# Peptides against a protein of PDB entry 5OOQ, part 172

Target 1, 227 residues: chain A of PDB entry 5OOQ
Amino acid sequence: YREDVRQVVTHPANALSFLQPGRLVEISVNGKDNYGWGAVVDFAKRINKRNPSAVYTDHESYIVNVVVNTMYIDSPVNLLKPFNPTLPEGIRPAEEGEKSICAVIPITLDSIKSIGNLRLYMPKDIRASGQKETVGKSLREVNRRFPDGIPVLDPVKNMKIEDEDFLKLMKKIDVLNTKLSSNPLTNSMRLEELYGKYSRKHDLHEDMKQLKRKISESQAVIQLDDL

## One batch from the design tools (peptide; made by RFdiffusion4, then SolubleMPNN)

Design b2_p25_7_s4 (from b2_p25_7, 7 letters changed)
Fold by OpenDDE base, seed 2:
Order: structure tokens, then C-alpha cells, then sequence
Structure b2_p25_7_s4 (fold): chain B 227 residues (1-227), chain A 25 residues (1-25)
């Protein structure tokens, strides 16, 4: 059920508007490698230069660059390729007792476990010497200040997802959380169907949301320059 | 609502529920 909500939240139609620079996101790569909370650098639509006709799923169609402070120190970070979410072998979070470093990694939307209600002020040039480490220090401080966990965006209250199908999904999840229904699998399948309907509807509006975001970004920059 | 700014030792944190960029102070 949490996965069903995650699928909706991380759908491009919903997530991209909240992936501003500095946005905190909780990262799990391939359902195995948990990097914890990282900070968004930027995102871009995934383009396969070798296969321009490649069709990606919605959740794999964008690459998000994130700063993490949990990269294993001996990971081959030099092999990381910008905008390639297929991470080289050996790229992993540090285990308990291992040292970690800061790194920028490309991930897909599918690797976002949660979107936080917090943003860091990001350095202008994250690739400059020492800037990733600065973000890493900030991430540690955030975790210290929020011992109960970084607040997650509420899909309805914060993200303003008011689609009827999504609301029905949320209600069903609530019911399932409160009532151990006799057939959780059947209910899960039904939730997936509802998500599918929601996704199809909002895929048509994704471009509009992206445009709105870009316009807002441009306006914000102008206001800053005028201030 | 204006985002709440939390000062950090090595930067600042924004409590941001908005889908639009917040003007940095």
C-alpha cells in the first residue's frame, strides 16, 4: 500500500514540480541500496543517445541528480556517468562501520522512496571543490535536527493531488491500514488498477505541469534579480 | 505560505511545501 502511494507521488506528473534544487528526497536504488536522504541537484528527461527510440516507463523517463552523503568511500565514483542511472558495479552506500563520502548520483524517479517537505540552499556550482561536502554537512545537520525523521510531503495537503481516482486510492489505503481485510492481495490489485487509471489521466497533463514549473522558475529568478 | 527558513551551520534549510521555486532571501 505504501508502494501504491509511492508510485503516485513519484509519477512525473506529480513529482517533477517538487524536484527543485535542494529538495530532500529519500533514496533507495533498486530496492536494495538505501542512501538515505539526499538533496536534488537537478533533473532531466532521460535520453538514450544510442537508442533514441527507447521508450521508458514514466518512473524511469527522468533522471534526477542527487547529492548523497552516504556513498561508500571506496566506491568507484570516478566511473559514475552523468545522466546514466545504471550505476557501475561497486557503487553502494556505506555499511555500518564503513566510511562514507559525498557524491552526486543519477537516479530515476523509481528510486525515490519519499519526497521531503524541506529544501536546502544549494551551492551554485555543486561540482566545485568542497561543495558536495558542504551539502553533506547540511544533510547531517538536518538529520540531527529531525531525529523522528525528515517530514514527508503530504500528497493531498502539500502536493495538492486532488484527483478523484487518487483520493479513492488513498481512502482504500486508509481502510486497509485500519482493517486487516481478509484478502489484502485482492485489495492491492484493485489499488493498482486505480493507480493505472490515475496515471493514464495525468500523463496527458504532465507537459502542462512541467511548463508551469518552468514558468514559475523563470519568474522567481526575475524577482530575485529585481530585489 | 512563505517558506520557513531554518539556519544551518553550513547553510540554510527551507521548509517548502510549494511546487514553485521560492525566492531566496
Amino acid sequence: as target 1 above (227 residues)
Amino acid sequence: PEPEVIELENGSLLYDESDVPVSLP
Scores: peptide ipSAE 0.039, ipTM 0.687, DockQ to the pose 0.273
Fold by OpenDDE base, seed 3:
Structure b2_p25_7_s4 (fold): chain B 227 residues (1-227), chain A 25 residues (1-25)
Amino acid sequence: as target 1 above (227 residues)
Amino acid sequence: PEPEVIELENGSLLYDESDVPVSLP
């Protein structure tokens, strides 16, 4: 059930408007590499210059650059390529007892476990020496201030996801959380069906186009203010 | 309502947007 909600929340039509610079996101790469909470630097539509006809899933169609403070110190971070979500071998979070460093990593939307309701003030040039470490210190302080976990955006209240099928999904999850006596397998199948209906009912492509347009307009305004 | 700004120990600012609709600018 949590995965079905995550799929909706991390869909470009819903997530991109909340991936402003400094937005805190919880990161899990390939379902195994948990980096914890990181801060969004920027995002871009995934473009394969070598294969312009490459088709990506919705959740793989954007690359999000994030600052993490949990990168294993001996990871080959110098091999990281901006906007390339295929991470080099050895890029992983530090395990218990290992030292960590700050790094900027490119991830897909599918690697976002949660979107936080908090946003850090980000330095203008995150690639400048010491800037990612400053963000790393801020991340540590945030984690210290929120020992029970960083608050997650409410999909309905905060993200304004008003799709009827999604709302039904959320209600069902709430009912299941209250009524643990129901067969988890039957409920899981039904959630997948609801997600499928959501995906089919919405012209997600048009929603993405509209969102992209709004993002472009916003970027243009920011550029005008910087002149 | 404007997001609440929280000062961090390192001088960074934290914006709480928990109750604020985040519109794309």
Scores: peptide ipSAE 0.038, ipTM 0.674, DockQ to the pose 0.586
Fold by OpenDDE base, seed 4:
Structure b2_p25_7_s4 (fold): chain B 227 residues (1-227), chain A 25 residues (1-25)
Amino acid sequence: as target 1 above (227 residues)
Amino acid sequence: PEPEVIELENGSLLYDESDVPVSLP
């Protein structure tokens, strides 16, 4: 059930509106490499210039750049390519007893374990020297202040996911947390139906994002003409 | 509810999600 909830929460139609710069997200790359809580830099739609006809799943169709402070110090971070979520060999989190560094890594939505209800103030130029380390210090301070874990967005109350089947899923989880009796398999079959509904919401979200970008660009042009 | 703003030691601000982007000073 937790994975089913994660699939719905991390779907572009739901997640993208909460991936503002500074948003805290819990990161697990390919379900293996746990980087812990990181901070969102930005995101973009995944485009394959070499194969424009490439079809990605919804969860792989966007790239999210995140700052992590748990990168193994000897990882080949110089081989990281912006907007390429296929990480080079050797890119991994530090293990116990190993030293870590701050890095910006590109991930897919599928690598988001949870979305926090907290947002950091982010530097305008995160790629400038020392800026990622500033964010890294902030992440350490947040983890210190929240030893029991960073609060996670409520899918219903915060994310406003109002799908009836999802609400039923959430109720079942709540019941299961109290009573072990509900079958996970029945809910997974309904997720495919939910994704069909989310596709329409995704299209609207992209349209709104494009509109907001055009408005921002137009405002920037007006400010240049007034100088 | 007004987003709770937490000041960090390095001067960064941590705020709870609000539907409206709070203009940080």
Scores: peptide ipSAE 0.042, ipTM 0.672, DockQ to the pose 0.261
Fold by OpenDDE base, seed 1:
Structure b2_p25_7_s4 (fold): chain B 227 residues (1-227), chain A 25 residues (1-25)
Amino acid sequence: as target 1 above (227 residues)
Amino acid sequence: PEPEVIELENGSLLYDESDVPVSLP
């Protein structure tokens, strides 16, 4: 269900109006490279100069340029091409213990995990020396101020998505969440098990957040299987 | 409603829950 929601939210008809400069978005490239929250620079319709007749899916038809502060320091960022979402080999987020830098990366709408209800004031020229780093500092401060996570736009209340099938989906999710919340013991045991596994590896706050996410995801999956 | 502006150390952010383009300074 979460993926279904993501597909609707990140569809051009819904997402583009919320991809103003400075919009915070959570980024995952190719389902594996998690850059965390970045800031939108701009977006453009994807054009294939080599094959003008190329047809892209809706989610691949636009390129969004985003500033991230989690790029691995030794990534070949000089090989990044504006408006080319096919990233060079070696472009990846920093892992634990690795140093990171700020970079502007081109992504597709399909690489957006969430759209935040926050926007940064963006520099006029993000390509100027030091400007990406300024945005990077702001992103760090935002993450510090929102330890429970950056608030996500509500698809219905904020984004005004009024599709009937989507509304039905959201209602189903709400019912499922209510049922899951009504079983606090299962949630607590699973939280404790997950916490026990994760507490050994990560800072308590990050572990709790990941645990909450995993519990929510696992519960969503279990309920999906039960439906 | 105008978005709430939060001052950051090296910039500012705003709460923006609308589809209305906000002019950033």
Scores: peptide ipSAE 0.047, ipTM 0.685, DockQ to the pose 0.383

Design b2_p25_8_s1 (from b2_p25_8 with E1S V4I E6A H13L E24Q E25S)
Fold by OpenDDE base, seed 2:
Structure b2_p25_8_s1 (fold): chain B 227 residues (1-227), chain A 25 residues (1-25)
Amino acid sequence: as target 1 above (227 residues)
Amino acid sequence: SEEIEALKNRDPLTAPPLTLEELQS
């Protein structure tokens, strides 16, 4: 059920408008490498220069650059390629007892476990000396301030996902969380069906284009104010 | 704390980003 919600929340049509610089996101790469909470630097549509005709899934169609403060210190961070979400071997979060460093990693939307309701101040030049470490300090501080966990965006209240099928999905999740269902598998299948209906009902491609336009317009306004 | 609750209730789109100084205060 959490995965079904995650799929909706992290879909470009919903997520991208919230991926402003500094947005807190919880990161899990390949379902195994948990970096914890990071901060969004920026995002871009995924382009395969070698295969321009490559079609990505919606959740893999964008690359999000994120600052993490949990990178294993001996990870080959020098092998990280900008806009390549396929991380080199050895790029991993620090395990318990290992030292960590701050790094900027490219991830897909599918690697976002949750989106936080808070943003950190993101330096204009994150690659400048000391900048990612400053963000790393902010990440530590925000985690310290929220010992019960960083607040996650409410899909309905915050993200304004008002699709009826999604609302039904959310209600079912709430019921399942409060009531031990005698048949969790049946409920899971029904939840997946509802998610499927949601995904089929929306022109997610058009929604994504519209969202991208709004983001671009907002960025243009910010640039004009800086100018 | 009241401060934590205030942060939780901030509008995610319009609320300003948190600076390190704000987080350390």
Scores: peptide ipSAE 0.609, ipTM 0.938, DockQ to the pose 0.655; fails the geometry check
Fold by OpenDDE base, seed 4:
Structure b2_p25_8_s1 (fold): chain B 227 residues (1-227), chain A 25 residues (1-25)
Amino acid sequence: as target 1 above (227 residues)
Amino acid sequence: SEEIEALKNRDPLTAPPLTLEELQS
């Protein structure tokens, strides 16, 4: 269910209006490299100069530049190319016990785990000496103030996602969360509830796949009408 | 804290960005 919600939230039609400079975003590159919370610098439509006819998926069609403060210190950050989301080998977050540095990395919408409700002040020239480190200090302070996690945008209340299938999905998630919190896991009912939740998770996953298809189809039609 | 709750309830589109000075206070 979380992945299905993420796909809807990070779709260009929903996400781009919230990717203002300084927007907090939680970053995971290729589902493996977790950079934690970063701050948006800017974004642009992905253009392949070598192959102008290249077609990208909706989630790969934009590049978002983000400041992170969790880059491994010995990562080859000098090899980073602006607006190239294909990161060089060795670009990774610091592991436990390793030192980290601030870096600006280009990511796709598919690398966003969540979008925060807060924005940080973003310097006009983030590439100037010391500016990334200032944003890095702000990221540390935000994480300190929110030990239970940075507040995430509400897809319905904040992002105004009004699709009926999505609203049904959100209601199902809320019901599941309420049942998880209210039922003291008595050992025997846990297994049936887990199987019931697994069945419901599969149903919601299919519902969200259908919703993603409908959203993609609707956006494709809008883009065709604007051309 | 009341300050944390106030930050959680800020409008995501219209609320001004947080400065380092505001975060350190």
Scores: peptide ipSAE 0.602, ipTM 0.932, DockQ to the pose 0.761
Fold by OpenDDE base, seed 5:
Order: C-alpha cells, then sequence, then structure tokens
Structure b2_p25_8_s1 (fold): chain B 227 residues (1-227), chain A 25 residues (1-25)
C-alpha cells in the first residue's frame, strides 16, 4: 500500500506543483541508497540529447536537483553531472561512523519516498561557497525539531488528489493505521491478516494499474488538448 | 510543542519557507 500511495503522490501530475525551491523530500536512490530528508533546488523535464526519441516513464521523465547533507565524504561528487540522474559509481550516503558532506544530486521522481509539508529557505545560488552547508544546517535543525518525523503532505487535504480509487485506498490505510496504533502487536498481526484478506479479495495491484492507466490517459488527453 | 503543531498546520503551498533562524528559535 505504501508503494502504491508513493506512486500516486510522486506522479508528475501531483508532485511537480509541490516541488518548489526548498521543499523537503525524503530520498532513496535505486531503492538502496537512503539519503534521508533533502531540500529541492529545482526540477526540469528530462531531455536526452543523445537520444531525443528516448521515452521515459512518468516517474523518470523529470530530474529533481536536491540538497542532501548525508553524502559520504569520499564520494566522487566532482563526477556528478548536472541533470544526469545516473549517478557515478561511489556516490552514496554515509554509513554509520562515516563522515558526511552536503551535496546537490540529480534524482528522478521515482527516488522520492515522501514529500514534506514544509519548505526550507533555498539560497538563490546554491553553488556559491557555504550555501549548501547552510541548507545542510537547516536540514539538521528541522530533523531535530521533528524527532517523530518531518510532516508529510496529506495527499487528499494538501495535494487535493480526488481519484475515487485513491480515496478508497487512503481510507483503508487510515483504518489499518488506527487499528495498529491501538494495539501494536495484535493490530500488526490483524493488519497483516486484513491486508492478506484484502489482497486476496481485491487485486490491489490491478486497482493500482487501473489508477496508473487513468492518470496516464488523463495526461495523454492533456497533451492532446495542448496540440 | 505548540510551535511544532503550528508548523504542521501551515499551508504547504502558501506558507513561507523556513529560515535557519526560525528553526533555531
Amino acid sequence: as target 1 above (227 residues)
Amino acid sequence: SEEIEALKNRDPLTAPPLTLEELQS
């Protein structure tokens, strides 16, 4: 369910309007490199100069530049290419006990785990000396202020996602979370049982495919209307 | 804290970005 929600939230039709400079985003690259919370610098449509006919998925069709404060200090950050989300070998977050530095990395929408409700002040020239470090300090402070986690955008209240299937999904998640919060162990087992029962009764994967198709079709219609 | 709750209730699109000074207060 979390991945399904993430797919909808990070879709360009929903996410781009919230990716203003300074927007907090939680970053995971290639499903393994967790940089934690970063701040958006800017974004652009992905263009392949070598292959202009390259077709990207919706979640890979934009590049988001983000400031992170968790880059491993010995990462080859000088090899980072602007607007190239294919990161060089050795670009990774610092592990426990390793020193970290601030860096600007290009990511795709698919690398966003969550979008925060808050924005940090983003300097106009992030490449100027000391500016990334200032954002890095702000990232540390916001994490300190929110020990229970940075507030995440509400997909319905904040993002105004009105898809009926998505609303049904969110209601189910809320019911499950409420049950989990009341008795963590019993509710976790019950959640797994309910999830299992629901997964057996409803092909959530197919429902999500249908939702993705509807979103894609809606975008195709918008593109056709722009022609 | 009341301040944390106030931050959580900010409009995500219209609320101004947080400065380092605001985060340290």
Scores: peptide ipSAE 0.604, ipTM 0.933, DockQ to the pose 0.742; fails the geometry check
Fold by OpenDDE base, seed 3:
Structure b2_p25_8_s1 (fold): chain B 227 residues (1-227), chain A 25 residues (1-25)
Amino acid sequence: as target 1 above (227 residues)
Amino acid sequence: SEEIEALKNRDPLTAPPLTLEELQS
């Protein structure tokens, strides 16, 4: 269910208005490289100069430049290209016991795990000496201030996602979470709950398919008006 | 803390960005 919500939240129609400079975002590249919380520098529509006819998915159609403070120190950061989300080999977060540095990396919307409700002050020239490290200090401090996790944007209250199918999906998730917290684990209740969860998961999956279809249809209409 | 709750309740679009000095205070 979290992945389904993430797909809606990180869609360009919803996410881009919140990707102001300094916006906190939780970053996972290729589903394996977790950089933790970073800060948005800027974003741009993805343009392939070598292949102008290249078609990208909605979640891959924009490049977001983000400051991270978890880059492995021996990563070949000099090979990073500001508008190329295909990261060079060896670009990875530091593991436990390894030293990290601050870096600006280009990512796609698909690499955003969560969007925070807070923004950090972003220097005008992040590439100037010492500026990335200042943002890195702010990232450490905000993590220290929020030991239980940085607050995430509410898709409905903050992002104003008012799609009926999405609201139904969110309501179902809330009901499931409430039931999970209230049910004493008796074996019989667990089986009934598992069956109930399976049934609800199926319903949620269908609702998400319908939502994705409606989003795609609305985007097709916008593209026709731009022609 | 009351300060943490105040930060959580800020409008995400209109609230000013946090400075390092504010985060260290």
Scores: peptide ipSAE 0.598, ipTM 0.930, DockQ to the pose 0.749; fails the geometry check

Design b2_p25_8_s3 (from b2_p25_8 with E1D E3W V4I H13S E24L)
Fold by OpenDDE base, seed 5:
Structure b2_p25_8_s3 (fold): chain B 227 residues (1-227), chain A 25 residues (1-25)
Amino acid sequence: as target 1 above (227 residues)
Amino acid sequence: DEWIEELKNRDPSTAPPLTLEELLE
């Protein structure tokens, strides 16, 4: 059920409007590498220049750049490629007893475990000397101030997800947290339906955005020819 | 901590980002 909620929350139709610079996000890469809470730098639609016909899932269709303060110190961070969420071998969080450093890593929406209700101040040039470390200090402090965990966005109150099936899912989760297991299969099927609805809405939104851009570009060209 | 409760109750869509200085207070 938590994964079901995560899939809805991290869908582009819901998540992107909350991925402002400095937004706190909890990061787990490939279900293996837990970096803890990081801060969003920016995001972009995933483009494959080598294969323009590549189709990504909704959760893999965007790349989010995030600052983490838990990168293993001996990780080959110099091999990180901007806008490439396929991380080089050796890029991993520090284990217990290992030293960590701050790094900016590109991740997909699928690597977001949770979205926080808070934002950190994000410097305009995060690549400038000392800027990542400043964000890293802020990450340490926010974790210190919230020992019980950084507050997570409320999908209903904050994200305004008002889909009836999702609301029913949330109610069921609440009941299950207070009471034992109802049939997870029924909720999974409803989630797939919800996912399908979000996917279609997102596709339409992106199509509209692309169309508006093309219209704007065409108008700009016409105006340049008239000058 | 009143400050923590205030942060929890802020509207995440409109709330300003936290600075390091604010986190140290």
Scores: peptide ipSAE 0.595, ipTM 0.944, DockQ to the pose 0.664
Fold by OpenDDE base, seed 3:
Structure b2_p25_8_s3 (fold): chain B 227 residues (1-227), chain A 25 residues (1-25)
Amino acid sequence: as target 1 above (227 residues)
Amino acid sequence: DEWIEELKNRDPSTAPPLTLEELLE
């Protein structure tokens, strides 16, 4: 269910309006490289100059440049190309005990785990000397001030996602969370039963697939009207 | 912390960005 929510939240129709400069986002590249919370510099529609006919999925169709403060110090950051989300070999977050540096990396929407409700001040020229490090300090401080985690955007209250199927999904998650919070041990067996019952109810995955299709269809219609 | 609770309740669409100075206070 969390992945289903993430897919809806990070869809261009929902995410782009919240990717202002300085927006906090939690970053995981290829589902493996966790950079933690970073700050948005800017974003642009993905254009392949070599293959203009290239079609990207909705979640791969935009490139977001983000400042991270968790880049491994020996990563070949000089090989990073703006607006190229295919990262060079060796670009990775620092592991425990390794030194990290600040870097600007291009990512896709699919690499966003969460969108924060907060923004950091973003310098106008992030490439100027010392500017990335200033943002890096702000990232450290915001993490310090929020030891329980940076607050995440509410998909309904903040992002105004009003799709009926999505609201049903959120209600189900809320019910599950309420049950989990009330009795952890009874909830693990019930969660397996609920996951088993919900796994048997292919309806939610089908509903999410239908929601993704409806969102894609609506975007296709909007793009057709802009042509 | 009252400041933290205020930040949690701000409208993310209109709230100003946080400066380093504000984070250090």
Scores: peptide ipSAE 0.597, ipTM 0.940, DockQ to the pose 0.746
Fold by OpenDDE base, seed 4:
Structure b2_p25_8_s3 (fold): chain B 227 residues (1-227), chain A 25 residues (1-25)
Amino acid sequence: as target 1 above (227 residues)
Amino acid sequence: DEWIEELKNRDPSTAPPLTLEELLE
């Protein structure tokens, strides 16, 4: 059930509006590499220049650049490519007893475990010397201030996910948590219908963004002609 | 901690980002 909730929360139709610069996100890459809480730099739609016809799943269709402070010090961070979520070999979080460094890594929405209710101040130029380390300090401090965990966005109250099936899922989770029932109720069949609804919503949202961009571009051209 | 409770209850859509200075206070 937690995975089902995660899939809904991290769907582009729901997540993208909360991925402002500095948004705290909990990161797990490939279900194994846990980087902990990081901060969003930016995001973009995934574009394959070599294969423009490439179709990605909804959760793989966007790349989110995030600052983490848990990168293993000997990781080949210089090989990281912006907006390439395929991480080079050796890119991993530091284990216990290992030193860590700050890094900007590109991830997919599928690598987000949770979205926090807080944002950190994000410098305009994160690539400038010392900027990512400043964000790294902020990440350490926020973790220190929240020893019980960084507050997570409420899917219903904050994200305004009002889908009836999702609400039923949330109620079931609450009941299960209250009953200490270890039985994972897989509502996998209802999830496909839910994903179908969100996919349509996402398409509309992207269409609106594209339209806004076209309007802005047209206005810029008009201003150039007036100049 | 009143500050922590305030942060938990802020509207995540409109709340300003936290600075390092604020986190150190």
Scores: peptide ipSAE 0.600, ipTM 0.944, DockQ to the pose 0.664; fails the geometry check
Fold by OpenDDE base, seed 1:
Structure b2_p25_8_s3 (fold): chain B 227 residues (1-227), chain A 25 residues (1-25)
Amino acid sequence: as target 1 above (227 residues)
Amino acid sequence: DEWIEELKNRDPSTAPPLTLEELLE
């Protein structure tokens, strides 16, 4: 059930509006590399220049750059490519007793375990000397201030996910948590229907974004002609 | 901690980002 909620929350139609610079996100890459809480730098739609016909899933269709403070110190961070979520071999979080450093890593939405309700101040030039470390300090402090965990966005109250099936899912989870009932909501079909609805919403959002870009471009051209 | 509770109750869509200075207070 938690995974089902995560899939809905991290869907582009819901997540992107909350991925402002500095947004706290809990990061797990490939289901094995837990970086803990990081901070969003920016995000972009994933474009494969080598294979323009590549079709990505909704959760893989965007790349999010995040600052983490848990990168293993000997990781080959110099091999990281901006907006390439395929991480080089050896890129991993520090284990217990290992030293860590701050790094910016590109991840997909599928690598987001949770979205926090808080944002950190994000420097305009994160690549400038000392800026990542400053964010790293902030990450340490926020974790210190929230020993019981950084507060997570409420999907309903904060994210305004009003889908009836999702609300039913949340209610079931609440009941299960209360009653410890193990009834698996194995209805994969309903999840697919939910994803279908979100996909449509995302398509509309992208269309609107494209329209806004066209309008902006047209206005820019008009301003150039008036000059 | 009143400060922590305030942060938890802020509207995440409109709340300003936290600075390091604020986190150290």
Scores: peptide ipSAE 0.605, ipTM 0.945, DockQ to the pose 0.656; fails the geometry check

